# Peptides against a protein of PDB entry 4PN1, part 2

Target 1, 261 residues: chain A of PDB entry 4PN1
Amino acid sequence: KIEMNFLNKPIVPDTTKVISNFLTHYLITEPVEHVEIEAKLGTLIDLETQNRFEFPVMNETILNPEFNLRTRFESDMTASEHKYLNEFLNQAFRDSQKPGRLPFAYKHTKQVDLFYETEDNSRDKIRVSKNQSDNQVLACVKKRRVADLFLYCPNDAFDIRISISDELPVSMPSGNQQPSLTRLKDRVGYVHQEIKIDLTKTTQNDPVYDTTERHELEVEFGNIADLRDRAQKAKDGMEAPLFRRVQLFMDNVRILRREHS

## One batch from the design tools (peptide; made by RFdiffusion4, then SolubleMPNN)

Design b1_p8_1_s4 (from b1_p8_1, 3 letters changed)
Fold by OpenDDE base, seed 3:
Structure b1_p8_1_s4 (fold): chain B 261 residues (1-261), chain A 8 residues (1-8)
Amino acid sequence: as target 1 above (261 residues)
Amino acid sequence: PIPKYLRP
């Protein structure tokens, strides 16, 4: 017989535990009501060098939020990287349609996001999302970034930012209000086992600045209710369901961040 | 040290 270890019991990677605790805090301990939890692929930039951050570690590691490492996170990637990931995900989608697999779902959306300033807090924007084709309002939300957790991934093409956001549905801005920012989003979305993977090409039109284009990949927990339930169970002493879900999420992230042309 | 909110 082969045993897992000398205890013959599963062992949970520390990364999984740390992330699980991070999520549990904002799901259960100080619960965010309309929580969005996503990971973005990108690059930790050292503000001193303006190059990718270098840390004396040899593998994936979560950066301690208590330390100011003088970094910024750039969620942008090159068009070629984005294209490669798109092709990769398309192939993964096709393969998942085969018998014996759990299938991906796929959706292509083109929307316009209009951002409006709020009277209460300039940091919190109201986002009105509209379908590009017919201007149908898809959503109107006030989004607040609650917390970030950064993973430095020295062996992979990308670093990771896991973000907790509060996305509150709100009423439409007044008709006389002008958007402070407009973003055109061309998004291809993949869903597998309730994990959402989105590739987004964003064109941003700023009244003050030149138009910018970004290529982003994000991975999101598609079933927050389930995740919250798992987190609650973890608080109650049953951690395994949460760990499994976080592991699934992170494995998907790990697959994606390793892929490059 | 590990932030408090990252502990169980």
Scores: peptide ipSAE 0.045, ipTM 0.667, DockQ to the pose 0.777
Fold by OpenDDE base, seed 2:
Structure b1_p8_1_s4 (fold): chain B 261 residues (1-261), chain A 8 residues (1-8)
Amino acid sequence: as target 1 above (261 residues)
Amino acid sequence: PIPKYLRP
């Protein structure tokens, strides 16, 4: 007979608790109505050195935003890293189709995002997303970044930014309005247990700067209603369901950030 | 409650 610890009871890592509390705040306490919660793989850059941030820790660490560490987050990777992750996820997809496993779902999407200035010149632009093939409008939203939580991961290829955003549905811009920015997105999406994993190649034509291509990997909670329900239960004293869901999310993120070409 | 400084 084996026991999980000397109490023979489950214990939750504080990383899970911290993230769970972070999510609960913006799901329940100060609820974001149209919340998007995602983790992006990237690099914490030290603004002083312009190199990857170095902190005297030896494992995954949630950075306290109260401390000004003079960092920026670059949600980008090399084409080779992106390709490697794509191949990795493709294999994971194939393996999940085997009997006895929970299968991945797969979707390939090519869209164009058109950004429009608001009348009030607010920082938040209206984004109209269209399917590249048929020009069908997929979404028209005003996205506001609400909060970020950064994880420094010294043992892995990537650091993590967990972001909470409000994607407010809005009416289409007037027909006379021209987009201030256009982005082409080639997205390969994988879904496993309602956790979305997206590999995105973004091409942006800047009139001032040369065409830039970005390679991103994001992990998103696919069922916000369920997550909100779990968060409410946590507020009511039953934290286990939320912890389990956050643990699942973070384990998927941890798998991905360890992969590199 | 999570502090406001978590906001970007």
Scores: peptide ipSAE 0.050, ipTM 0.681, DockQ to the pose 0.126
Fold by OpenDDE base, seed 4:
Parts: sequence; structure tokens; C-alpha cells
Structure b1_p8_1_s4 (fold): chain B 261 residues (1-261), chain A 8 residues (1-8)
Amino acid sequence: as target 1 above (261 residues)
Amino acid sequence: PIPKYLRP
């Protein structure tokens, strides 16, 4: 017989624990009501050099939010990288349709987001999302970024930002109000074991600057109710279900951040 | 080049 270790019990990576604690805080301790939890692939940029920041570590490392490291996170990637990831995920989709596998689901969505200033002049804008094909309203929300956790990944093509957001449903803006910003989103979405992987091309018109196009890949927890249940169990002393779910999430992220054109 | 979002 082979054992996992000298205790013959699973051990949880420290990264998993740190992320799990982070999630538990915003799921249970100080709960966000309409929580969205996603990881974006991108690059930690040194504000002084405008190049990728170099940290004195040799592997995946969660950065301590208490330190001001003089960095910003760029969630954009090149069109070539984005295309490569699309092809990679398409192949993963095909492979998952084989007998004995859990299949991916796939959805292609074209959406327009209209951003409006709030009447109370709050920092958060109202976002009205519409389907581009029929102009049907998909959602009207006020999204607030609650917290971020950054992972520096020196061995991979991308760094990671895990974000906690609150997507509060709100009433539609007044008909006389004009949007301050319009954004077109072309999204291909893959779902595997209730984890969502989205490739999104965002086009935004700027009155001063030329049209900007952004290419993003995001990984999102697709079942928040289940995640919250797992987090509650963790608070009650049973951490294993939460750790398993976070591990699954992070393994998917790790696969994706290693791929590049 | 503009990436084409392809159906699997």
C-alpha cells in the first residue's frame, strides 16, 4: 500500500487555505449579499517601470494586501493569446464530450453594457446589460468591487486577480438619462463542474481616444449557494468541502495561466 | 489579428 504522507491523510496547500479564508470572510463573516467571485488572468505591472513586476519568489505567491507594492493589475492580454486560449478551450470542450468525462457546456453571448451615473452620485455606476441581437434587458445592477487578492505567478504566462464583488440589482435608470459609457462584449463561455470560464472581447468607444479593445479571461464560481454552504461548514469546523472546491477552482486557473501562444 | 470566437 502507498500512503499520501506519514499521517495518511490529505493535506491542504497553504494557498488553498489562504484563499478559502479570504472567501469565507466575504461569504459568511462579513457577507456580501449578491456576491460574485472571479479570477482574472493578467499581469501585475510595476508602476515605476510599467513592466511586469518582479518579486523575489520562485512560485505562485499570494501577495499580502497590507503592503503597498506599487503595482497595478492589467487584465488585458494580446489578441493572439486570447485566440490561443479560445482554441485550447475548444479542444478541452471536445475532449470532455467523450464517454467517461464530465462535459463542458458552451455559450456564445454578445452583450452591450450601458453605464449610468447614479442619482445619489455614488461611486458605483448602474450597469444595464442588453442582448445585442434583440436589445432585451438581461440585467440592471450596481456592481461594487469589495476586495481583491493577487497571485504572482513567476513560472506562468499570467498573474491572477481574485475579486469579490457585490452585484446589487437596481431599478432601471430614468428614460431621460444618457449612458456615460457604452461597452460591447463578445463572450464565449465554458462551464465545467459549475465553474465558469469566459473569454471576453470588450470594445469601448472613447470620445477622446480611439476605440479600445480588451481581451480578458475570467474564471468564476458558478454556484455561489453551494460555495456559501461550504464556507459555513468551514466556519463550523468542517473545512474539507470548501478546500476541495477552492482547489478545483485554482487548478482550473493554473491550467489556463500556463497556456500561451 | 482579431481573435475569432469559435464554437467548439
Scores: peptide ipSAE 0.022, ipTM 0.494, DockQ to the pose 0.016
Fold by OpenDDE base, seed 5:
Order: C-alpha cells, then sequence, then structure tokens
Structure b1_p8_1_s4 (fold): chain B 261 residues (1-261), chain A 8 residues (1-8)
C-alpha cells in the first residue's frame, strides 16, 4: 500500500495558500464589487539593465510587494511567441474535442476600445468597447487596477502578474466627446472549465510614434460568483474548494508559461 | 489590517 505522506492526507503548496489568501482578501475581506482576476504572461524587467531580472531563487516564487525590487512588468511578447501559443492552444482545443475529454469553447472577436477622459480628471479612463463588424456596444466601464501579485518563474519562458481589477459599469460618454485613445483588439478566446485564456493582438495608432502592436496572453477566472463563494467558505474555515480552484487556475498558467517558440 | 504580503 502506498500513502501520500506520513499523514496520508493531501497537503496544499504554500504558493496555493498565498494566492488563495490574496484572492480572499479582495473577494471577501475588502471586497471589490466588480472584480476581474487575471494572470498575464510577461517579463519582470530590471529597471537598471532593462533585461529580465535575476532573483536568487530556483523555482516559481511569489515576490513580496513590501520590497522595492526596482522592476517593472512587461506583458508584451514577440509575434513569434504569440503565434506559437496560438498554435499550441489550437491543438489543445482540438484534443479536447475527443471523447472522454472536457471540451474547450472557442471564440474569435475583433473589437475597438475607445478611451475617454472623465470629467473629474481621474486617472481612470472610461473604456467603451464596440464590435468591429457592426459597431455594437459591448461594454462601457471604468477599470481600476486594485492590486498585483508577481511570480518570478526562472525556469520558464515567462513571468506572471496576477491582477485584481475593478471594472465599474458606467454611463456612456457624452455624444460630443472625442476619445483620447483608440485601440483595435484582435482576440482569440478559449474557455476550459470556466477558465478563460485569451490571446490578444492590440493595435494602437499614435500620430507621433506611428502604429504600435502588442501581443498578450491572459488567463482569467470565468466564474467570479463561484470563486467568491469558495473564498467565503475559506474564510469560514473550509479552504479546500478554494485551493482546488486556485490550483486549477495556476496549473493552466504554468502550462502556458512553459511554452516558447 | 492588510497582511504584509498584500501591501503595495
Amino acid sequence: as target 1 above (261 residues)
Amino acid sequence: PIPKYLRP
């Protein structure tokens, strides 16, 4: 007979606990009303060298936000890396359609995001999202970044930023107001077990700097209500459901960050 | 209070 350990019970990795506590704080303790929780692939960059930062660790490590590490996070990747991830996810999609598997859902969308200044000159802009094909309004929100948690991943192609955001629905800007910024988004979205994976090409036209393109991959919790319920249970002393959901989320992130062209 | 690991 084989047992898991000397207690013969599963244990929770510390990484899972830390992330779970992070989420619980912004779901339950100081709740964000219209919370978005996502992880982006990218690179922790040393501000002095402009290269990827080198921390004295040998595996996935959550960075302590109390320390100024003189880093920034760049969520952009190369076109070739982005293309590789797209092909990888396409194959994963195909494989998931086989009998005995839970299938991916897939959607390709093209939208335009128009950003507007607020009357109170707040740093947060209003974003109006429209479908490029028919110009239908998809959303009108004011998004505020609430918190970030960074994971340094020395063995993988990418580092990770987990972000808590508040996406407040707001009224449409005045019809006579012009957008301060316009972005075109070409997004392919995959959903598996209510975890969303999006590959996005963002094009921005700048009169001074010409057209710039960004390539991003993000992983998002697709069922916030369920996650909040799990977090509440965790706060009440039953942590297992939350830990399981966080583990699923992070495993998907870990799969993706290991892939490279 | 916010845990130290959650502070900005």
Scores: peptide ipSAE 0.055, ipTM 0.756, DockQ to the pose 0.205

Design b1_p8_2_s1 (from b1_p8_2, 3 letters changed)
Fold by OpenDDE base, seed 1:
Parts: structure tokens; sequence; C-alpha cells
Structure b1_p8_2_s1 (fold): chain B 261 residues (1-261), chain A 8 residues (1-8)
């Protein structure tokens, strides 16, 4: 006979607990109405060295937001890294179509985001999103970053930012208003067990700055209602469903951040 | 246990 441990019960890693508590706060305790929860792959940059952050830890570590570590997060990767991840995900998609597996869903979208200044000169811009193929308006929102958690991952190609955002629907800007920024998004999206994985190539046309390209990979909770239900249960003393969902999310993130060319 | 939100 074999047992899991000396209590013969599952044990939950601290990483799962910390992230679960973070999510529970913004889902239940101080709920964000139009919440988006995503992890981005990128690099923690040391502001003093302008190199990747170095901290005296040997594995994945959630950084304590209480401490200013003098870092910035760059949610970008090289074109080659992005291409590699795309190929990797394409292979994962193909493998998931085999008998006995849960399949990926796949979607390719091209979107244009137009950013408008608000009349009050608030920091939050209005974003109008349109489909590039038919110019149909998909959304008009003000996105507010509510909170972040950063994971330093010294053994992997990427560090992680988990973000809580509020996407508030707002009225369209006046017809005479010009966008301050235009962003083209070429996005390939993969969904597995309601976890969304998006590879996005962004081309940004800034009136002041030269055209810039960005390559991003994000992992998002695709079913917020389910996640909120799980978080509520956790508040009520049943934590296991939330822990399982967070573990799934993080395992997908961990797979992706380890992949490199 | 870290509580959210953290104090400013």
Amino acid sequence: as target 1 above (261 residues)
Amino acid sequence: KIEFPLPP
C-alpha cells in the first residue's frame, strides 16, 4: 500500500494558495465588475542594471508586492521566441486532437485597437477595438489595471506577470476625435479546458514614435463565472475547486515559460 | 499569509 504522505491527504503548494488568495480578493472580497485575469510571459528587468532581474532564489518565486524591488516588467519576447512558441502550440493543438485527449480550440483574429484620450485627460484611454476584415466595432472600453503579481522564474526563459484588470464598457468617442494611438493585433488563440492562450503580434503606430512591433504571449482564465464560483466556495471554506483551477492555469503557464528555441 | 490588497 502506498500513501501520498504521512497524512494520506493532498497538499497544496504555497504558490497555488497565494495566487488563489490574490484572485479571491478581486473576485469576491473587493469584486471587480468586468474582470480580466491573465498571465503574461516576459522579463523582469532590474532598473539599475537594465538586465534581467537577479534575486537570491533558485526556483519560481512570487515577489512580495509590499517591497519595491526596482524592477519593470517587459511583456515582450523576440520574434524567434514567439515563432517557436507558435510552432509549439500548433503541435500541442495537433496532439490534442488525438483520441483520448481533450482538444484545443483554435482561432485566428486580426484586430485594430484605436486609443482615444478622455476629455478629462485621465490616464485611462478609451480603446475602440475593431475587426480588421469588416471594420466592425467589437468593443469600446476603458481598461484599468487593478493589481499585479510577479513571478520570478530563474530557471525558465520567462518571468510571469499575473494581472487583474477591469474592462469598463464606455460610449464611443465623438466622431471628430482622432485616436492618439493605433495598434494592429494579429492574434492566434488557443483554448484548452477554458484556459485561453494567445500569441499576439502587435504593430503600433504612434504619431510621435516610430512603428514598433511587440510579440506577446498571454494566458487567461476563459471562464470568469466559473472561477468566481470557485472563489466564492473557497471563501465559504471549500478551497479545493479553486486550487485545482489555479493549479491547471499555472501548469499551463509553466509549460510555456520553459519553452525556448 | 499575505493579505490583499497590501497597504499603500
Scores: peptide ipSAE 0.069, ipTM 0.658, DockQ to the pose 0.128
Fold by OpenDDE base, seed 2:
Structure b1_p8_2_s1 (fold): chain B 261 residues (1-261), chain A 8 residues (1-8)
Amino acid sequence: as target 1 above (261 residues)
Amino acid sequence: KIEFPLPP
């Protein structure tokens, strides 16, 4: 008989623990009411070199936020990389439709995001999201970035930013107010076991800056209520359910960040 | 040990 280890008990990797604790804080300890939790693929850029940062580590590493590493995170990829990931996910979708598998769900969405300044000129803008086809309002929120956790992934094409955001529902801006910014989003969304994987092409027209197109891949927890429940249990001493969910999330992220053209 | 909150 083979055993898992010398205790013959499951062991949880530190990465899982750290992320779980991070999530627990913003789910339970200082709870964000309308929390969004997502991981974005991108690149940790060294501010001095403007190249991908190089840390003296050989595997996936959560960066300690207590240290100013003089980095920025670029949540972007090339069109080629984005296309490759799209094809990869399409294949994964197809394979998941086979008997004995849990299927992906798929959705293609085109929306426009209109950003409005707040009355107090706060940093947080109101975002009105509309469906491009019929101009129907999908959401009106004030999104606040609450916290970030960065993973340096030296063996993979991408680094990871896990972000906690508060998406506060707000009233529609006054009819007299013009949007300060408009973004077109073409999103292909995949959902597997309540984990959302979105490939998004974003086009932004800036009157000052030239039109910018961004290609993003994001992985999001699709069931926040369940996650919050798991986090509460973890706070109460039963960590296993949370660890399992975080492990699933991170495994999906790990799969994706390894794929490149 | 990392202490929270973690500012953006």
Scores: peptide ipSAE 0.062, ipTM 0.699, DockQ to the pose 0.149
Fold by OpenDDE base, seed 3:
Structure b1_p8_2_s1 (fold): chain B 261 residues (1-261), chain A 8 residues (1-8)
Amino acid sequence: as target 1 above (261 residues)
Amino acid sequence: KIEFPLPP
């Protein structure tokens, strides 16, 4: 018989606690009404060197937002890395269909996102999402990035940005408005235990700049109501459900950021 | 210890 430690009870990793507290703030303490919570794989770039940020740590580290580390986050990867992750997730999907496993759900979508400036010239943009096949409007939202939490991952291919966003449904822009930005999104989505994993190829047409292509991988909490409930319970003194959910989320992120061709 | 909300 083995025990997990000298107390023979679970211990929560500090990363889990920090992220849980971060989420709880924007779920409960100062609640974002239409909250989206996602992690993006990418690279922390040192603005001074223009290379990947180098911090004197040897493992996954949440960066303290109180410090200006003079970094930018590039939520991009190479086409080969993206392809590898796609193949990896496809295999994971197949394996999950086997008896005794919880299955992935899969969806492939092609959409166009049209971004519009708001009439009040607010910082927030209106995004109209349309299906590329039939031009049907899928969503019209005003999205605001509320907060970011960065994880520096020196041992992995990617660093992580966890973002809190407010995605408010709004009315369609006036017919005379032109989009300031257009993005074509080819998205392959996987859902496992209400955690959504999206591989997205984005082609951006800027009226001023050349067309840019981006390859992104996102991990999102697919059940915000459940997460909010867990966060509320945590505020009420029962932290375990929230910690478990955050741990699950982060384990999925950790799996993905370790994969490389 | 980091306190939330995040700094502006």
Scores: peptide ipSAE 0.069, ipTM 0.713, DockQ to the pose 0.159
Fold by OpenDDE base, seed 5:
Structure b1_p8_2_s1 (fold): chain B 261 residues (1-261), chain A 8 residues (1-8)
Amino acid sequence: as target 1 above (261 residues)
Amino acid sequence: KIEFPLPP
């Protein structure tokens, strides 16, 4: 007879608990109304060395925000890394179409994001997103970053930032207002079990710095209503459903950050 | 244990 451990009961990794509690706070305790929850692959940079931060740990570690580590997070990767991940996800997509698997969904989108200053000169800008092909308005939102959780991943190519954002729908800017910034986004999106994985190439024209390009990979919870329900149950003492969903999310993130050419 | 909310 095989047992899981000496209690013969499942045990939850501490990482899962910490992230679950983080999510529960911003879903239930101090609820963000139009919440977006995403993880971005990137690099924790040591501000002193401008190299990847080195922390005396040997595995995936959530950094304590109470400590000033003198770091910044760069949510970018090389074009080569981005291409490799695209090929990897394409193969994963193909494999998922086989009998006995849950299939990926796939979507390729090209959009333009126009940013506008607010009347109150608030830090948060209004973003109008349009489809590049037909100029159809996709969204008009004011996005506020609410909280971040950073994971240092010494064994992998990338570190992780998990972010809570509030994407407040707002009215379109006045017709006389000009965008302060315009970005082109070429996005390849994959969805598996309501977890969204996006590879995004962003192009921005700057009159001073010329054209810049960024390559990002993000993983997002695709069903916020379900996640909120799970978080509520967790708050009420039934944590297992939330833990399972967070585990799924994090396993997908872990797969992606481990892949490299 | 880290308590939430986290600093902004």
Scores: peptide ipSAE 0.062, ipTM 0.702, DockQ to the pose 0.117

Design b1_p8_2_s2 (from b1_p8_2, 3 letters changed)
Fold by OpenDDE base, seed 4:
Structure b1_p8_2_s2 (fold): chain B 261 residues (1-261), chain A 8 residues (1-8)
Amino acid sequence: as target 1 above (261 residues)
Amino acid sequence: MIEFPLPP
């Protein structure tokens, strides 16, 4: 007979616990009403060197948010890296359609995001998202970044930012108001076991700077209600369901950050 | 031109 360990019980990695506790805080303890929880692939940049941050660790580690490490997170990658990940996910999609697998769902969306200043001059802009093909409104929200958790990944091409955001549905701006910023988004979305993986090419026209393109990969919890239920159970002393869901999420992120051109 | 992002 083989046992898992000398207690013959599952043990949860510390990374999973820390992330689970982080999520529980903003799901249950100080609940964000319209919560979005996503991980972005990118690079932790040292503000002093403008190079990738160097931390004296040898594996994936969560940075303590209580310490200002003088870093910024760049949620961008090269076009070639983005293309590689797109091809990788396309292959994963195809493989998931085989018998015995749980299939991916796929959606390709081209949208325009229009940003408006708020009437109350709040720091957060109103974002109106429209479908480029038919100009139908997809969403009108005021998005507030609530918290971030950064993972430094020295063995992989990308670092990770896990973000808690509040996406408050709001009324459409007045018809006489002009957008302060317009972004075109070409997004391919993959969903597997209610985890959303989005590859987004963003084009932004700046009147001062040339047109800039950004290439982003995002991983999002697609079922917040379920996640909140799991977090509540964790607060009530049953942590296993939450840990399992967080582990699934992070394993998907780990797969993606290891793939590069 | 090849479409990017690519479909599955």
Scores: peptide ipSAE 0.037, ipTM 0.637, DockQ to the pose 0.014
Fold by OpenDDE base, seed 3:
Order: structure tokens, then sequence, then C-alpha cells
Structure b1_p8_2_s2 (fold): chain B 261 residues (1-261), chain A 8 residues (1-8)
């Protein structure tokens, strides 16, 4: 018989613990009511060098948010990288349809996001999402970025930003308001075990700036209620369910960030 | 399955 270690008990990696604690804070301790929790693939850019951030570590490392590392996070990737990931996920989807596997769900969505300034001129914007096909309003939310956790991944093609956001449903902006920003989103979404993986091409039109296109991959917790329940259990001394869910999430992220052409 | 409309 093989034992997992000399205690024959599971041990949780620090990454899992740190992320779990981060999530628990915004799920339970200071709960965000309409929480969105996602990881984006991208690059930590050193503001001093304008190159990818370099830190003297040899593996996936959560950056301490208490330290100003003078970085920015770029969630964009090349079209080639994005295409590769799309092909990879398409194959993963196909493979998951085979007997004995848990299947992916797939959805292709094209929408326009219209961003409006709030009446209080807060940093938070109102986002109106419409279906491109029929202009039907899909959502109207005030989105607030609550917190970020950055993972520097020196061995992988991408670094990771895990973000906590509050997406509060709100009334439609007044008809006299013009959007400050518009984004066309072409999204292919994959869901496996309630983890959402989205490839999104965004075309952004700014009234002042030139049109920009971005290619993003995001991984999102698709069942916040379950995650919140797990986080509550963790606070109550039963951490294993939360750790397992975070591990699943991060394993999916790790798979994706390693893939490149 | 629809692929993302990306350039080659």
Amino acid sequence: as target 1 above (261 residues)
Amino acid sequence: MIEFPLPP
C-alpha cells in the first residue's frame, strides 16, 4: 500500500490555501453580494522595463498585494495564442463527449457591452450588455472591481490575475446618456464541472481613442452559491471541500496557461 | 463546433 506521506494525510499546497483564504474573505468575511470570481490569463508587465515582470522565483508564485511591485497586468494575448487555445479547448470539448467522461457544455455568444458613467461619477461603470443579433438586453449591471490576486508564472506562457468583482444589477441608464465605451464581444464559452472557460475577442470603441482589439481567456467559478457554501464550511473548520474546488479551478487554469503554439 | 473567428 502506498501512503501519500509519512502522516498519511492530505497536505494542501500554499497556493491553494492562499487563494482559498482570498476567496473566503470576499465570500464570507466581507461578503460581496453579487460576486464574480474569475482568473484571466495575461502578462505581468514591469512598469520600469515594460517587459514581463521578472522575480527571483522558479515556479507559480502568488504576489503579495501588500507590496507595490510596480507592475500592470495585460490580459491580452496574440491572435495566434488565442487561436491555439481555442483549438485546444475544442479538442478538449470533443474528448469530453466520449463515454466515461464528464462533458463540456459549449456556447457561442456575440454581444455588445455599453459602458456608462454613473451619476455619482464613481469609478464604477454601468454595463449594459445586448445580444448582437436582436439587440435584446441581456444584463445591466454596475461592476466594481473589489480585489485582485496576481500569480507570477515564470514557467508558463501566461501569468494569472484572479479578480473579485461585484456585479450589481441596476436600472438602465437614462436615455440621454451616451456610452463612454463600447465593446463588441465575440465569446466562445466552455463549461466543465461548473468551471467556465471563455475565449473572448473584444473590439473596443472609445470616443477619444482608436479602436482596440483584445484576445482574452478567462476562467470563472460558475457556481458561486456552492463556492460560498464551501467557504462557509471552511470558516467552520471543514476546509477540504473548498480546497478541492479551488484546486480544480486552479488546475484548469494551469492547463490553459501552459498551452502555447 | 464553432471555432473562434481568429486570423490564422
Scores: peptide ipSAE 0.039, ipTM 0.644, DockQ to the pose 0.017
Fold by OpenDDE base, seed 1:
Structure b1_p8_2_s2 (fold): chain B 261 residues (1-261), chain A 8 residues (1-8)
Amino acid sequence: as target 1 above (261 residues)
Amino acid sequence: MIEFPLPP
């Protein structure tokens, strides 16, 4: 007879617990009303060296937010890396259509985001999102970053930022107001088991700065209601459903951050 | 970006 360990019970990785607790806080304890929860691939940059952050750890490590490590997170990758990930996800999509697998869903969208200053000059801009094809308004929101959790991944191509955001619906800006920023988003979206994986090419036209392009990959919890239910159960003493969902999310993130050409 | 060729 084989047992899992000397207790013969499953053990949850500490990373899963820490992230689960982080999510539970903003889902249940101090609930964010219009919550978005996403992980972005990118690079932790050491502000002193302007190179990738180096910390004396040998594997994936959640950085303690209580410590100022003098880092910034660059949620960007090269066009080549982005292309590779696109090809990788396309292959994963194809493979998932085979018998015995759970299939990916796929969607290609082109969106324009218009950013407007608030009358009170608050830091949070109003974002009007429109479909690029028909100019239909998709959303008008103020997105507030609530919290971040950073994972340093020394063995992988990318580090990770997990972010909690509040997307507050707001009224449309005045018709006489000009946008301070325009952002075109070309997004290829994949969904597997209600985890959303988006590859986004962003073209930003700034009136002051030159046009910039950014290539991002984000992984998002696609079913917040389910996640909130799981988090509530965790608060009530049944943690396993939340842990399983977080583990799934993180495994997808781990796959993606390891892939490079 | 490489669009995956799926029918509508």
Scores: peptide ipSAE 0.028, ipTM 0.660, DockQ to the pose 0.013
Fold by OpenDDE base, seed 2:
Structure b1_p8_2_s2 (fold): chain B 261 residues (1-261), chain A 8 residues (1-8)
Amino acid sequence: as target 1 above (261 residues)
Amino acid sequence: MIEFPLPP
């Protein structure tokens, strides 16, 4: 007979605990009402060298947010990397349709995000999202970044930023207001066990700056209500459900960040 | 972006 360990009981990786605690804070302790929780693939850049940061670690590690590491996160990848991931996810989708598996769902969406300044010129802009085909309004929100947690992944092509955001529904801007920024989003979305995986090509048109194109991969918790329930249970002393959900999320992230062209 | 050709 084989046992899991000398206690013959499950043990939770420290990464899972740290992330779970991070999420619990913004789900329960200081709850964000309209919370979005996502991980983006990208690169931690050393502000001094403008190269990928190098930490004296040999594996995935969560960076302590209390330390100013003088880094920025570039949530972008090459078109080739993006294409590779698209093909990878397509294959994963196909494989998941087989008997005995839980299937992926798939959706292709094209939307335009229009950003508007607020009356007080606050940092948080109003985002109006519209369907590109019929110009139907999909959402009107004021999104603010609440918190970030960064994972340095020295063995993989990408580092990870986990972000907590608040997407506050707001009224449409006045008809006389012009957008300060527009983003065209071409998104290929996959959902597996309520974890959303999106490949997004974003074209940003800035009236002041040149058009920029970005290729992003994001992984999002698709069931916030369930996650909040799990987080509450964790606060109440039953952590296992939250840990399991976070582990699932992170395993998906880990799979994706290992893939590269 | 490449769209996955879903079965009909």
Scores: peptide ipSAE 0.028, ipTM 0.694, DockQ to the pose 0.013

